# Designs tried in a protein design run: peptides against a protein of PDB entry 6D0Y. Part 2

Target 1, 225 residues: chain A of PDB entry 6D0Y
Amino acid sequence: ETEDHLESLICKVGEKSACSLESNLEGLAGVLEADLPNYKSKILRLLCTVARLLPEKLTIYTTLVGLLNARNYNFGGEFVEAMIRQLKESLKANNYNEAVYLVRFLSDLVNCHVIAAPSMVAMFENFVSVTQEEDVPQVRRDWYVYAFLSSLPWVGKELYEKKDAEMDRIFANTESYLKRRQKTHVPMLQVWTADKPHPQEEYLDCLWAQIQKLKKDRWQERHIL

## One batch from the design tools (peptide; aimed at target 1 K12 G27 V31)

Design b2_p25_7_s4 (made by RFdiffusion4, then SolubleMPNN; its pose is not in this set)
Fold by OpenDDE base, seed 3:
Parts: structure tokens; C-alpha cells; sequence
Structure b2_p25_7_s4 (fold): chain B 225 residues (1-225), chain A 25 residues (1-25)
């Protein structure tokens, strides 16, 4: 495959086809695996790019990465490392919109057996631990809680199945923080959703209530929105 | 307002099946 052709294949996967999505993903995974010796760097860059820039295909690309990880574990690891680096860069640059999306993407990689559940739990522990640090602005602490909570629809089921005790601890710490934090609407968080279901309620409190409900429903949405 | 949990469940199901098949090849 040529470099340009690979870009097209990666970018267009999941679009309308006579074949099933699974078949297309399997086929693409095979093509990419075969071309890794010649185009590893390019493929890695392309996957990182589309993962970040095409959020509508989140589950398509997490699944693709899962397949590649199964075929070439080292490449899967390199991809995760690249995404983690990007997350760190986004955080350093205060690009919170990109950062939260990356956390969600990484969360779904747990479902695709690319990231181990304990590793994701550790990440969330690190996020929530920021709320316990001194001299950290609340807006920053709020973001880490938001990043954690807003990712749970993607990975909460898996994490509670495998690390329930640790997750309960994180939830307890989160609840404690939410109770003691200053109750104000944070514009930084508000811009992330154009459709606010409960504008009268403080943003994080609203999200917390939603996550509590989701948890109660065993991480299954009763109402598909 | 996306059905994230449902999407995640579908992704997991697809991944599990495809990964199983991939490992058997």
C-alpha cells in the first residue's frame, strides 16, 4: 500500500460499505499489519490523528486499535503511549476539550482490550487525587473530576466488574469533594455541552447525579439518547 | 447526550469477537 492509500483506508473505515463493519475492520487491520514494516511511523501518526479528529468514529478506531494490538502488541503499546503523550501535551496547553476526549478514547480502549482495567483505574485515581492537593485552583480540580465522571459511561461497567473496591474509593473521594467544593457554574465546563439537560443545577452536581443513576442501572442506559 | 454506555457495550462486543478471531488465526 502507498502512503496516500493508507491514509484513505484509515480515514474512510466505517463508512457505508457492502461488507459488515467487522469485516472491514478485520481487513484493514490485516492491511495495516502487513504494511507496518514499511510504514509504521506513518500508520501510527495517522491513527493518532484520526482518533483525535474524528470523534464520531471513536468506537471504530478503538476497535481497530484493539485488532492491531492483538496482531502486533508492540504497535498497540506505541499507540497508547502516543495517545498518553498527547493527553499530557493537551493538559499542559490547557486544551481541556481535547484532553477530556482523549480520556474518553482511552477509556474505550479498555473495552477493546488495549488498556488494562487497573491502568485506567490508576489514571482515574490520579485525576481524583488532584482534588486533595493543596494550592490547586478549583477550576482545575473540577476538570479532573469532570474528566473522570464523563468517561464512566464508556468504561464504568468494565472497571466495576474488575476493580470495584478501588472504584468505590474513587467515588467516595469524588463525592466528598463535590460536597465541599464551591458551588458555582464553571464556564470552562459549560462550553463542552451545547445541550445542558439541567441548566438550573450546578454542572458537576448534575453530572454526578447522572453517573450515580447510571451506576445504579448497572452501567446500562435505560433511555437511549 | 450520546448513548455512550450503549456505544461502549457495542464496541466491547465487537472487539471481543474480533479479537478472539484474530488470536485464532
Amino acid sequence: as target 1 above (225 residues)
Amino acid sequence: AAAAAAAAARARAIAEEMLRRAKEE
Scores: peptide ipSAE 0.173, ipTM 0.771, DockQ to the pose 0.031
OpenDDE base, seeds 1, 2, 4, 5: peptide ipSAE 0.023, 0.037, 0.179, 0.173; ipTM 0.617, 0.589, 0.781, 0.772; seed 4 fails the geometry check

Design b2_p25_8 (made by RFdiffusion4)
Pose (drawn by RFdiffusion4):
Structure b2_p25_8 (pose): chain A 225 residues (1-225), chain P 25 residues (1-25)
Amino acid sequence: as target 1 above (225 residues)
Amino acid sequence: EEEEEEEEEEEEEEEEERIEEALEE
């Protein structure tokens, strides 16, 4: 019964309400502490559900997990382990669109001080390392690069300041791979073949240009909540 | 349909009360 009270309470946080978003998260994180001794097992899978199925509300739930971790270290560890467990499950089942949501989530948890930045950089340079794998489809290399680049809008500023020597090695490996990709197929996927008024750009070249601009902008982006 | 809407509003009010009680602590 109270479990249902916990689920609908987690899913609806951040919706329109009289209280501010921060006040709601601080209050919700407080009640999840009180119920945690009895319902630690259930609260855990519910947070795993929203990290997997609600990527639009991503930063809301990483802050919530961040608050519980600052107050309860063992819960933060159990959750990260569950995320690593699910990331493997998703990649094994060929659910790559679902996996990029989990990688984005793990990444943003660095801003919440739940995951150390070096651990995240080590995972990313293993992602880009897939560009070196031989006898594999370009789409495989593309996805692992995409998972890295598409997480940077959230975790980009933090990972660079803390570790820029290894991050530049990753960017160098990434730029080298992007230049040697074959784009012969793009015309079949363009809604318009004309370059005017708006070019229809291959998704990785577009994301690359977006990330490099953000880099020149000192990693300041003004949209992400 | 109307009874379901009233039950949903009551559940929302109970959730808000729990959050407000946690803030007061």

## One batch from the design tools (peptide; aimed at target 1 D4 V13 N24 L28)

Design b2_p27_2_s2 (made by RFdiffusion4, then SolubleMPNN; its pose is not in this set)
Fold by OpenDDE base, seed 1:
Structure b2_p27_2_s2 (fold): chain B 225 residues (1-225), chain A 27 residues (1-27)
Amino acid sequence: as target 1 above (225 residues)
Amino acid sequence: SELERLERALKVEEAIKKLEEIAKKYE
């Protein structure tokens, strides 16, 4: 396959076809695997780009990466590292909407067997530990809690199945922080909460209540958070 | 692992500084 053709295949995966999505993804994974020796860097860049720019295809691309990871473990690792670097760059650029989406993307990669559950738990532990930092604005603490909570619909079930004790600790720390934080609506939080379902409540408190309900329902999602 | 190192590095000082600057405008 030519480089231009690979771009077309990657961008158009999941579109209307005579074949099933699963069949198309398996086929594309095979094509990409065969071309990795010659076009690894290009394929890596393309996958990172579409993962960021096409959020409506999140599960399509996480599944594709999962299939590629099963075929080529090293490539899967390189992809994860690239996405983590992109997450850092998004934070540095104050692109917090992109950053939280990338956390959700990484979370779904756990379900696709690309990222190990313990690694994701460790990342969330790092996020919640920000609430304990001194001499930092509350908006920073709030964002990391938001990033954690907003990702649980994608990965909470898997993490509790494998690391329930650690998750309970993270939840306890989160609850403690939410009780002691100031409930001030800053402009940055308004960006995160543009379409919050319960405008009468502070967003993080509302999200916390929704996640608690989801947890109680054994992570069976009945509604869109 | 490289992943773990990158995860720890998400708490970047540059982001803290920028957030502080933004927060000061509205406090």
Scores: peptide ipSAE 0.164, ipTM 0.730, DockQ to the pose 0.014
OpenDDE base, seeds 2, 3, 4, 5: peptide ipSAE 0.026, 0.023, 0.035, 0.024; ipTM 0.598, 0.591, 0.663, 0.592; seeds 2, 3, 5 fail the geometry check

Design b2_p27_5 (made by RFdiffusion4)
Pose (drawn by RFdiffusion4):
Structure b2_p27_5 (pose): chain A 225 residues (1-225), chain P 27 residues (1-27)
Amino acid sequence: as target 1 above (225 residues)
Amino acid sequence: EEEEEEEEEFEEWKEEVFEELEEEKEE
């Protein structure tokens, strides 16, 4: 019964309401502490569900996990382990679109001080390391580069300031791979072949240009909540 | 006083979410 009270309470946080988003998260994180001794097992799988199925509300739930971790270290560990467990499950089942949501989530948890930045940089340079794998489809290399680059809008500022020597090695490996990719197939996927008024760009070249501009902008982006 | 107002607003919002959940169960 109260479990249903916990589920609908987690899913609806951040919707339109009289209270501010921050007031709602601080209040919700408080009640999840009180119910945690009895319902630790259930609260855990619910937060795993939203981290997998609600990427649009991503930053809301990473903050919530961040608050619970600052107050309860063992819960933060159990959750991160569950995320690593699910990331493996997703990659094994060929659910890559679902896996990028989990990688984005782990990344943004660095901003919440749940995950140390060096651990995240080590995972990313293993992602880009897939560009060196031989006898594998380009789409495989593309996805692991995409998972890295698409997470940077959230975690980009933090990972660079803390560790820029290894991040530049990652960016150098990334730029080297992007230049040697074959784009012969792009015309079949363009809605318009014309370059005017708007070019229809290959998705990785587009994301690369977007990330490099954000880099020149000192990693300041003004949209992400 | 500001913290008490925020706690009242949170309890009101929480009760609304529980009333919606009771209505869904009655349906």

Design b2_p27_8 (made by RFdiffusion4)
Pose (drawn by RFdiffusion4):
Structure b2_p27_8 (pose): chain A 225 residues (1-225), chain P 27 residues (1-27)
Amino acid sequence: as target 1 above (225 residues)
Amino acid sequence: EEEEEEELEEEAEEKLEELGEEVEEKR
């Protein structure tokens, strides 16, 4: 019964309400502490559900996990392990669109001080390392590069300041791969073949240009909540 | 079943507002 009270309470946080978003998260994180001794097992799989199925509300739930971790270290560990467990399950089942949501989630947890930045940089340089794998489809290399680049809008500022020597090695490996990709197929996927008024760009070249601009902008982006 | 779900949703919304009011009173 109270489990249903916990689920609908987690799913609706951040919706329109009289209280501010921060006040709601601080209050919700407080009640999840009180119920945690009895319902640790349930609270865990609910947070795993929203990290998988609600990427639009991503930054809301990483903050919530961040608050519970600062107050309960063992819960933070159990959750991260569950995320690693699910990331493997998703990649094994060929659910790559679902896996990029989990990678984005793990990345943003760095901003919440749940995951150390070096551990995240080590995972990313293993992602880009897939560009070196031989006898594999370009789409495989593309996705692992995408998972890295698409997470940087959230975790980009933090990972670079803490470790820029290894991050530049990753960017160098990434730029080298992007230049040697074949784009012969793009015309079949363009809604317009004309370059005016708006070019229809290949998705990785577009994301690359977006990330490099954010880099020149000192990693300041003014949209992400 | 639909009515029970709607009641749970209303209770969850009210509880969130109550928790938020408690935090704002402390500030």

## One batch from the design tools (peptide; aimed at target 1 L9)

Design b2_p28_2_s2 (made by RFdiffusion4, then SolubleMPNN; its pose is not in this set)
Fold by OpenDDE base, seed 3:
Structure b2_p28_2_s2 (fold): chain B 225 residues (1-225), chain A 28 residues (1-28)
Amino acid sequence: as target 1 above (225 residues)
Amino acid sequence: PIPVLPDAQKAAAAAAKEALLARLPDVL
């Protein structure tokens, strides 16, 4: 069955091959493009599934989607719409782990020329704006800040190159929130070293410090957070 | 509330394909 064949091709991309990954992705993009007239819905579903379930292959699949988008921009748009729907569903279901992976995936799609930088900035503005809302649980506000910050290793460079002023505003708002948020509900633990205890930093404060360092280093990353 | 999420680009530059392939060694 052709649908099963497509599933196999999509799921196996990036595995060991006699050909380069670049060649394999280009070939797969061509195959998928050719099959869009007959199997567009299936291909969309498959790509959404692997994007969600195989986070270890994030850059492979974002690149594949980018290649497909370059061949068929309508398909790229439909894919992003599907991913947005999935993100909304994940958030409604309180599946925050899946949701953050989807945000990272969407972030890397900016690098793949599928999502415009201004659109991603707008999304992050909306995320951080949640911190300004009254009568919203802090855990939810914290999550949106986390989702924003934890996605910047993938897209921060591109966004600052194109929208530095807007990004600086988002950073300022984030910093302001982090200074005023409650931290007392998280017990402070210590990392014990051989010679002295090291106080554990609160997770968002720690992430913020890491991102500030990354920004200072002009988004040159040694390892993905 | 759920934030408004980004839109896809309606067009890609002719060089997009080459750029996409070129990024793979750096990000994988």
Scores: peptide ipSAE 0.244, ipTM 0.722, DockQ to the pose 0.027
OpenDDE base, seeds 1, 2, 4, 5: peptide ipSAE 0.085, 0.149, 0.052, 0.090; ipTM 0.674, 0.719, 0.597, 0.641; seeds 4, 5 fail the geometry check

Design b2_p28_4 (made by RFdiffusion4)
Pose (drawn by RFdiffusion4):
Structure b2_p28_4 (pose): chain A 225 residues (1-225), chain P 28 residues (1-28)
Amino acid sequence: as target 1 above (225 residues)
Amino acid sequence: EEEEEEEEEEEERKEELEEQQEKLEALP
């Protein structure tokens, strides 16, 4: 019964309400502490569900996990382990669109001080390392580069300031790969072949240009909540 | 006595949840 009270309470945080988003998260994180001794097992899989199925509300739930971790270290560890467990499950089952949501989630947890930035940089340079794998489809290399680049809008500022020597090695490996990709197939996927008024760009070249501009902008982006 | 204390703690926790749910359902 109270489990149902916990589920609908987690799913609806951040919706329209009289209280501010921050007041709601602080209050919700408080009640999850009180119920945690009895329902640690349930609260854990519910947070794993939203991290997998609600990427639009991503930053809301990483802050919530961040608050519980600052107050309860063992819960933060159990959750991160569950995320690593689910990231492997998703990649094994060929659910890559679902995997990028989990990688984005682990990345943004760095901003919440749940995951150390060096651990995240080590995982990313293993992602880009897939560009060096031989006898594999370009789409495989593309996805692992995509998972890295698409996470940077959230975690980009933090990872660069803390470790820029290894991040530049990653960017150098990334730029080298992007230049040697074959784009012969793009015309079949363009809604318009004309370059005017708006070019229809290959998705990785587009994301690359977006990330490099954000880099030149000192990693300041004004949209992400 | 111990069982009555445990039931009081469970009722307090349930009330806290109902109060937090009302806050989330409240509209301006």

Design b2_p28_4_s4 (made by RFdiffusion4, then SolubleMPNN; from b2_p28_4, 10 letters changed)
Fold by OpenDDE base, seed 4:
Structure b2_p28_4_s4 (fold): chain B 225 residues (1-225), chain A 28 residues (1-28)
Amino acid sequence: as target 1 above (225 residues)
Amino acid sequence: EEEEEEEEEEEERRQQILDLEAKLNALP
């Protein structure tokens, strides 16, 4: 059925092709847009599912959603809402690996002009505000800080360009938390598991230092050849 | 006439999908 073809196309986009990725994404966006009147819900579900199943194609699917959003703003909004719902569900299920991925995905959607910078800032404010909650275990507080900091490579530049004052406030709160939090020695090789979100203390401090450097470098990543 | 137009639209949709599939399947 035609619907099965759509799933295949969504899954295959970004793979090696004689055509440019941009061309293929534009083509796919056009096809999907044309089907929205009849298959909006299905397309929405497919995109959400594939985006979650293929994390290696994060930027491909954020770009695709960006293209769709440019064509149909309402669909873009519905997609974001669906992804936010998934984020909430992942958090409820203690699936922290999925959750952090979704935060990164949402972060990159800002670059794709799907999510407004102020909305992402508000999300990060909410994350960092968890550090002020007394009823939340430190491991969970650490995770929210991790989710925030680890997403900044994708969106930090855009957020600071548009909301520098608000971002500085978030950074100040983050710094304050990192200074006051208890440091527990966890082996450096501990893998983040879905059920045990324990950012290594050294890891958060290291990540903070990396983000500070990135900020200083105006969010330009230096590729070491 | 309306049924024919719907069939034509569906065929156009199908062709667009097939064209894109061909592009995606075309390796360098």
Scores: peptide ipSAE 0.262, ipTM 0.762, DockQ to the pose 0.910
OpenDDE base, seeds 1, 2, 3, 5: peptide ipSAE 0.257, 0.256, 0.252, 0.260; ipTM 0.758, 0.757, 0.754, 0.761

Design b2_p28_5_s1 (made by RFdiffusion4, then SolubleMPNN; its pose is not in this set)
Fold by OpenDDE base, seed 2:
Structure b2_p28_5_s1 (fold): chain B 225 residues (1-225), chain A 28 residues (1-28)
Amino acid sequence: as target 1 above (225 residues)
Amino acid sequence: EEERKKREEEETMAALEAAAAAAAAARA
């Protein structure tokens, strides 16, 4: 396999095929594994790139990484490390949209057996712990809470199945923070309908309500966040 | 003011690094 061919395979995975997606991913994982001795760095970079730039294929690429991790555990680790580095870079560049997406991606890697549930819980504990720091601006505190909450649709079920007590603590801390934080009201968030106007709700409060509903529904999605 | 901002950013980055390290510490 050439580097260009690998790029094509990685970028096009999940597209229309006569075979199942799972079969295609397994096949691709085999191809990539075989080429790691010669193209590890390139494959790593390609996977990181498509993971970041193609959010619509999040579950496809997390699954692929899961398969690769099963074949080559060290490569899986290198991939996670690379994604974490990218997360750091995104934050340094104030690219918070990419950063939060990367957290979601990492979250779904838990479902793919690349990252252990306890490790993700620890990550979220550290995120929410920022809300308890005194010399951190609220906008930063808010982001960590947002990153945590907005990732739960992907991993909340798994984390509560494995670490329910710890998750409850994180939720309690989150709720406490949301109650005491300074709220900024943005009129644009107010939705008016002909029959029933919706009261304006701050974005984190809104997200919190959505996540609480999701949790109540045992993490079975009935609405789009 | 700028020094304060830098310090705050460094602190938040440190927190993120710790969180990321924890996420990578134990893998399945």
Scores: peptide ipSAE 0.041, ipTM 0.678, DockQ to the pose 0.015
OpenDDE base, seeds 1, 3, 4, 5: peptide ipSAE 0.032, 0.038, 0.034, 0.046; ipTM 0.640, 0.661, 0.646, 0.687; seed 5 fails the geometry check

Design b2_p28_5_s4 (made by RFdiffusion4, then SolubleMPNN; its pose is not in this set)
Fold by OpenDDE base, seed 5:
Structure b2_p28_5_s4 (fold): chain B 225 residues (1-225), chain A 28 residues (1-28)
Amino acid sequence: as target 1 above (225 residues)
Amino acid sequence: SELEKLLKDLETQQALEDAAAAAAKAKA
């Protein structure tokens, strides 16, 4: 395979074809694995790029990375490291939309067996611990809670299945914070099903209610908007 | 975005860096 062909394959995966998505992903994973000796850096950069630029294909690319990780564990690790670097860069650039998306992407990588559940729990523990920081703007506290809650549609089920006690503690801390925080009105970004928010409801309270409902529904989304 | 506007007041990114590092730890 040529470098240009690899780019085309990676960018177009998930598009309409005669084969199933799963079959296409397996095929692509095989092609990419075979070309890693020659094009590892290029493939890595391409995957990172499409992952961040095509949010509508989040689950497609997390699945692809999962397949690649199963074939080449070292590459999977390098990919995660690259995504973390990208997350840091997004933060430095004050691109918080990209940052939260990357958190969601990393969250879904747990489902794809690229990131271990305990590691993600630790990540969320770190997020929620920000609510206890002193002498920081509330917006900082709010963002980390938002990043945590908004990622749960992708990974909440898995984390509760494996780390229910730890997750309950995180939830309790989150609830406590939400009760004591001052209200701010910022629109929330959601990808999953949600009731129409009341016009007067604060965005984090709304998100919290949605996540609570999702949890009660055993993390099954009824529909995606 | 409105979120980005508000979040510009973030003092440090250390917590997120630590969180990201934690996510990578013990990778499957």
Scores: peptide ipSAE 0.032, ipTM 0.609, DockQ to the pose 0.018
OpenDDE base, seeds 1, 2, 3, 4: peptide ipSAE 0.027, 0.026, 0.029, 0.020; ipTM 0.551, 0.575, 0.608, 0.532; seed 4 fails the geometry check

## One batch from the design tools (peptide; aimed at target 1 H5 L9)

Design b2_p29_5 (made by RFdiffusion4)
Pose (drawn by RFdiffusion4):
Structure b2_p29_5 (pose): chain A 225 residues (1-225), chain P 29 residues (1-29)
Amino acid sequence: as target 1 above (225 residues)
Amino acid sequence: EEEEEEKEEEEEELEEWREEKLEEIEEEE
């Protein structure tokens, strides 16, 4: 019964309401502490569900997990382990679109001080390391590069300031791979073949240009909540 | 003692806030 009260309370946080978003998260994180001794097992799978199925509300739930971790270290560990467990389950089941949501989530948890930045950089340079794998489809290399680049809008500023020597090695490996990709197939996938008024750009080249501009902008982006 | 009283007040406020949020959810249903 109170479990249902916990689920609908987690899913609806951040919706339109009289209270501010921050007041709602601080209040919700407080009640999840009180119910945590009895319902630790249930609260855990519910947060795992939203981290998998609600990527639009991503930053709301990473802040919530961030608050519970600052107050309860063992809960933060159990959750991260569950995320690692689910990331493996998703990649094994060929659910890559679902896996990029989990990687984005783990990344943004660095901003919440739940995950140390070196651990995240080590995972990313293993991602880009897939560009070196031989006898594998380009789409495989593309996805692991995409998972890295698409997470940087959230975690980019933090990972670079803390560790820029290894991040530049990653960017160098990434730029080298992007230049040697074959783009012969792009015309079949363009809605318009014309370059005017708007070019229809291959998705990785587009994301690369977007990340490099954000880098030149000192990693300042003004949209992400 | 002052810290315990502050914690009790904070728990009461959280219980009231939770009851309000549950009533809002029931009204929406």

Design b2_p29_5_s2 (made by RFdiffusion4, then SolubleMPNN; from b2_p29_5, 21 letters changed)
Fold by OpenDDE base, seed 3:
Structure b2_p29_5_s2 (fold): chain B 225 residues (1-225), chain A 29 residues (1-29)
Amino acid sequence: as target 1 above (225 residues)
Amino acid sequence: SAAAAAAAARAAALAEWRRRQLERLRKEE
């Protein structure tokens, strides 16, 4: 395989083809595994790129990474590390939209058994712990809470199945923060959907209510919001 | 775009197969 061909294969997965998506994903995982000895760095970069730039294919690429991780655990680890680095870079650049999407992507990687549930819980604990930091602007504190809450549609079920007690603690801390924070409009925070069910409510309060309802419904939803 | 929408729809159709794959991956974990 050439580098250009690999790029084409990775970028086009999920598009219309003569084969099923399932077959394509399995096949692509095999191709990528076989080419890792020669093109590991390129494949890593490509996967990071599509994971970042193609949000409409989130579940396709998380699934692909899951399949690949099962074939090559070390590569899976390197991929996660790269994604974490990208997340940090996005935050440093104040690219909140990219950052939150990366958190969602990582969240779905838990479902794909690329990231362990305890690791994701630890990440969310770290996010919510920012609310306790005094020298951090509220807009940043709010974003971490937003990133946590807005990722739960993807991973809440799995995390509560594995780490219910820890998740409850995070929820309690989140609730406490939301009660004491100053309500303000934060335009830089973007919802995962264009439609807000409760536009009359302050954004984070609205999101909190939505997530509480989702939790109450055992994380069952018509579609990821 | 229409292409993006189609890709998203195909991703949604992946659900059942994905479930089976995730179960397999879970056992490997």
Scores: peptide ipSAE 0.406, ipTM 0.842, DockQ to the pose 0.027
OpenDDE base, seeds 1, 2, 4, 5: peptide ipSAE 0.101, 0.251, 0.110, 0.129; ipTM 0.657, 0.759, 0.669, 0.684; seed 5 fails the geometry check

Design b2_p29_7_s3 (made by RFdiffusion4, then SolubleMPNN; its pose is not in this set)
Fold by OpenDDE base, seed 5:
Structure b2_p29_7_s3 (fold): chain B 225 residues (1-225), chain A 29 residues (1-29)
Amino acid sequence: as target 1 above (225 residues)
Amino acid sequence: SSSSIEAYLKEKEELEKKIEAEKLKKLLE
């Protein structure tokens, strides 16, 4: 198979098919595994690209990466490292919308056995620790809290099953920050998307309340306003 | 014994997870 063919397969996975999504993903994983010796770099770049640009297929591609990781554990690690680099680049470029999506993507990789729960906890600890830094503007601190909270719908259940004590500490620190931060009104109408890196007080407080409710409900999915 | 081996493997896995966690944290710096 050629590079062009691989691109087509990766980009079109999950689209209308006579076969189940699961079977298609398994099949694609097999194809990609077979081509890793010749096209590892290309496949890696393609997966990073679709992971970044196709949010509507988040679970499709996290699952695919999970399957690939099961077949080639080194590749999974390389992919995660690439995604982390992309996250850092997005943050440096002030592309906060892309950055938060990448955090969500990484979060779901925990469910796909690509990222260990302790690793994700460490990432979130790092995020929330920014709130304690005086040299960081509040707009930046707010974003890290937003990124953390808005990613929990994907991974909160798994993290509390594995690292409940650590998560409680993160929550406590988050709550403390939310109580002491200066609140500024910013028009925000969507819970899971942000056009600005500094959600308004009402938005963050609302998100916090919603996440607390999810936690109380043992992370059972429900409609969130 | 099987129990001893299982315990060893579990500890090894946990250690690897911790190492990975620290690695990931460092990557975000």
Scores: peptide ipSAE 0.037, ipTM 0.497, DockQ to the pose 0.013
OpenDDE base, seeds 1, 2, 3, 4: peptide ipSAE 0.007, 0.007, 0.005, 0.000; ipTM 0.382, 0.392, 0.310, 0.301; seed 1 fails the geometry check

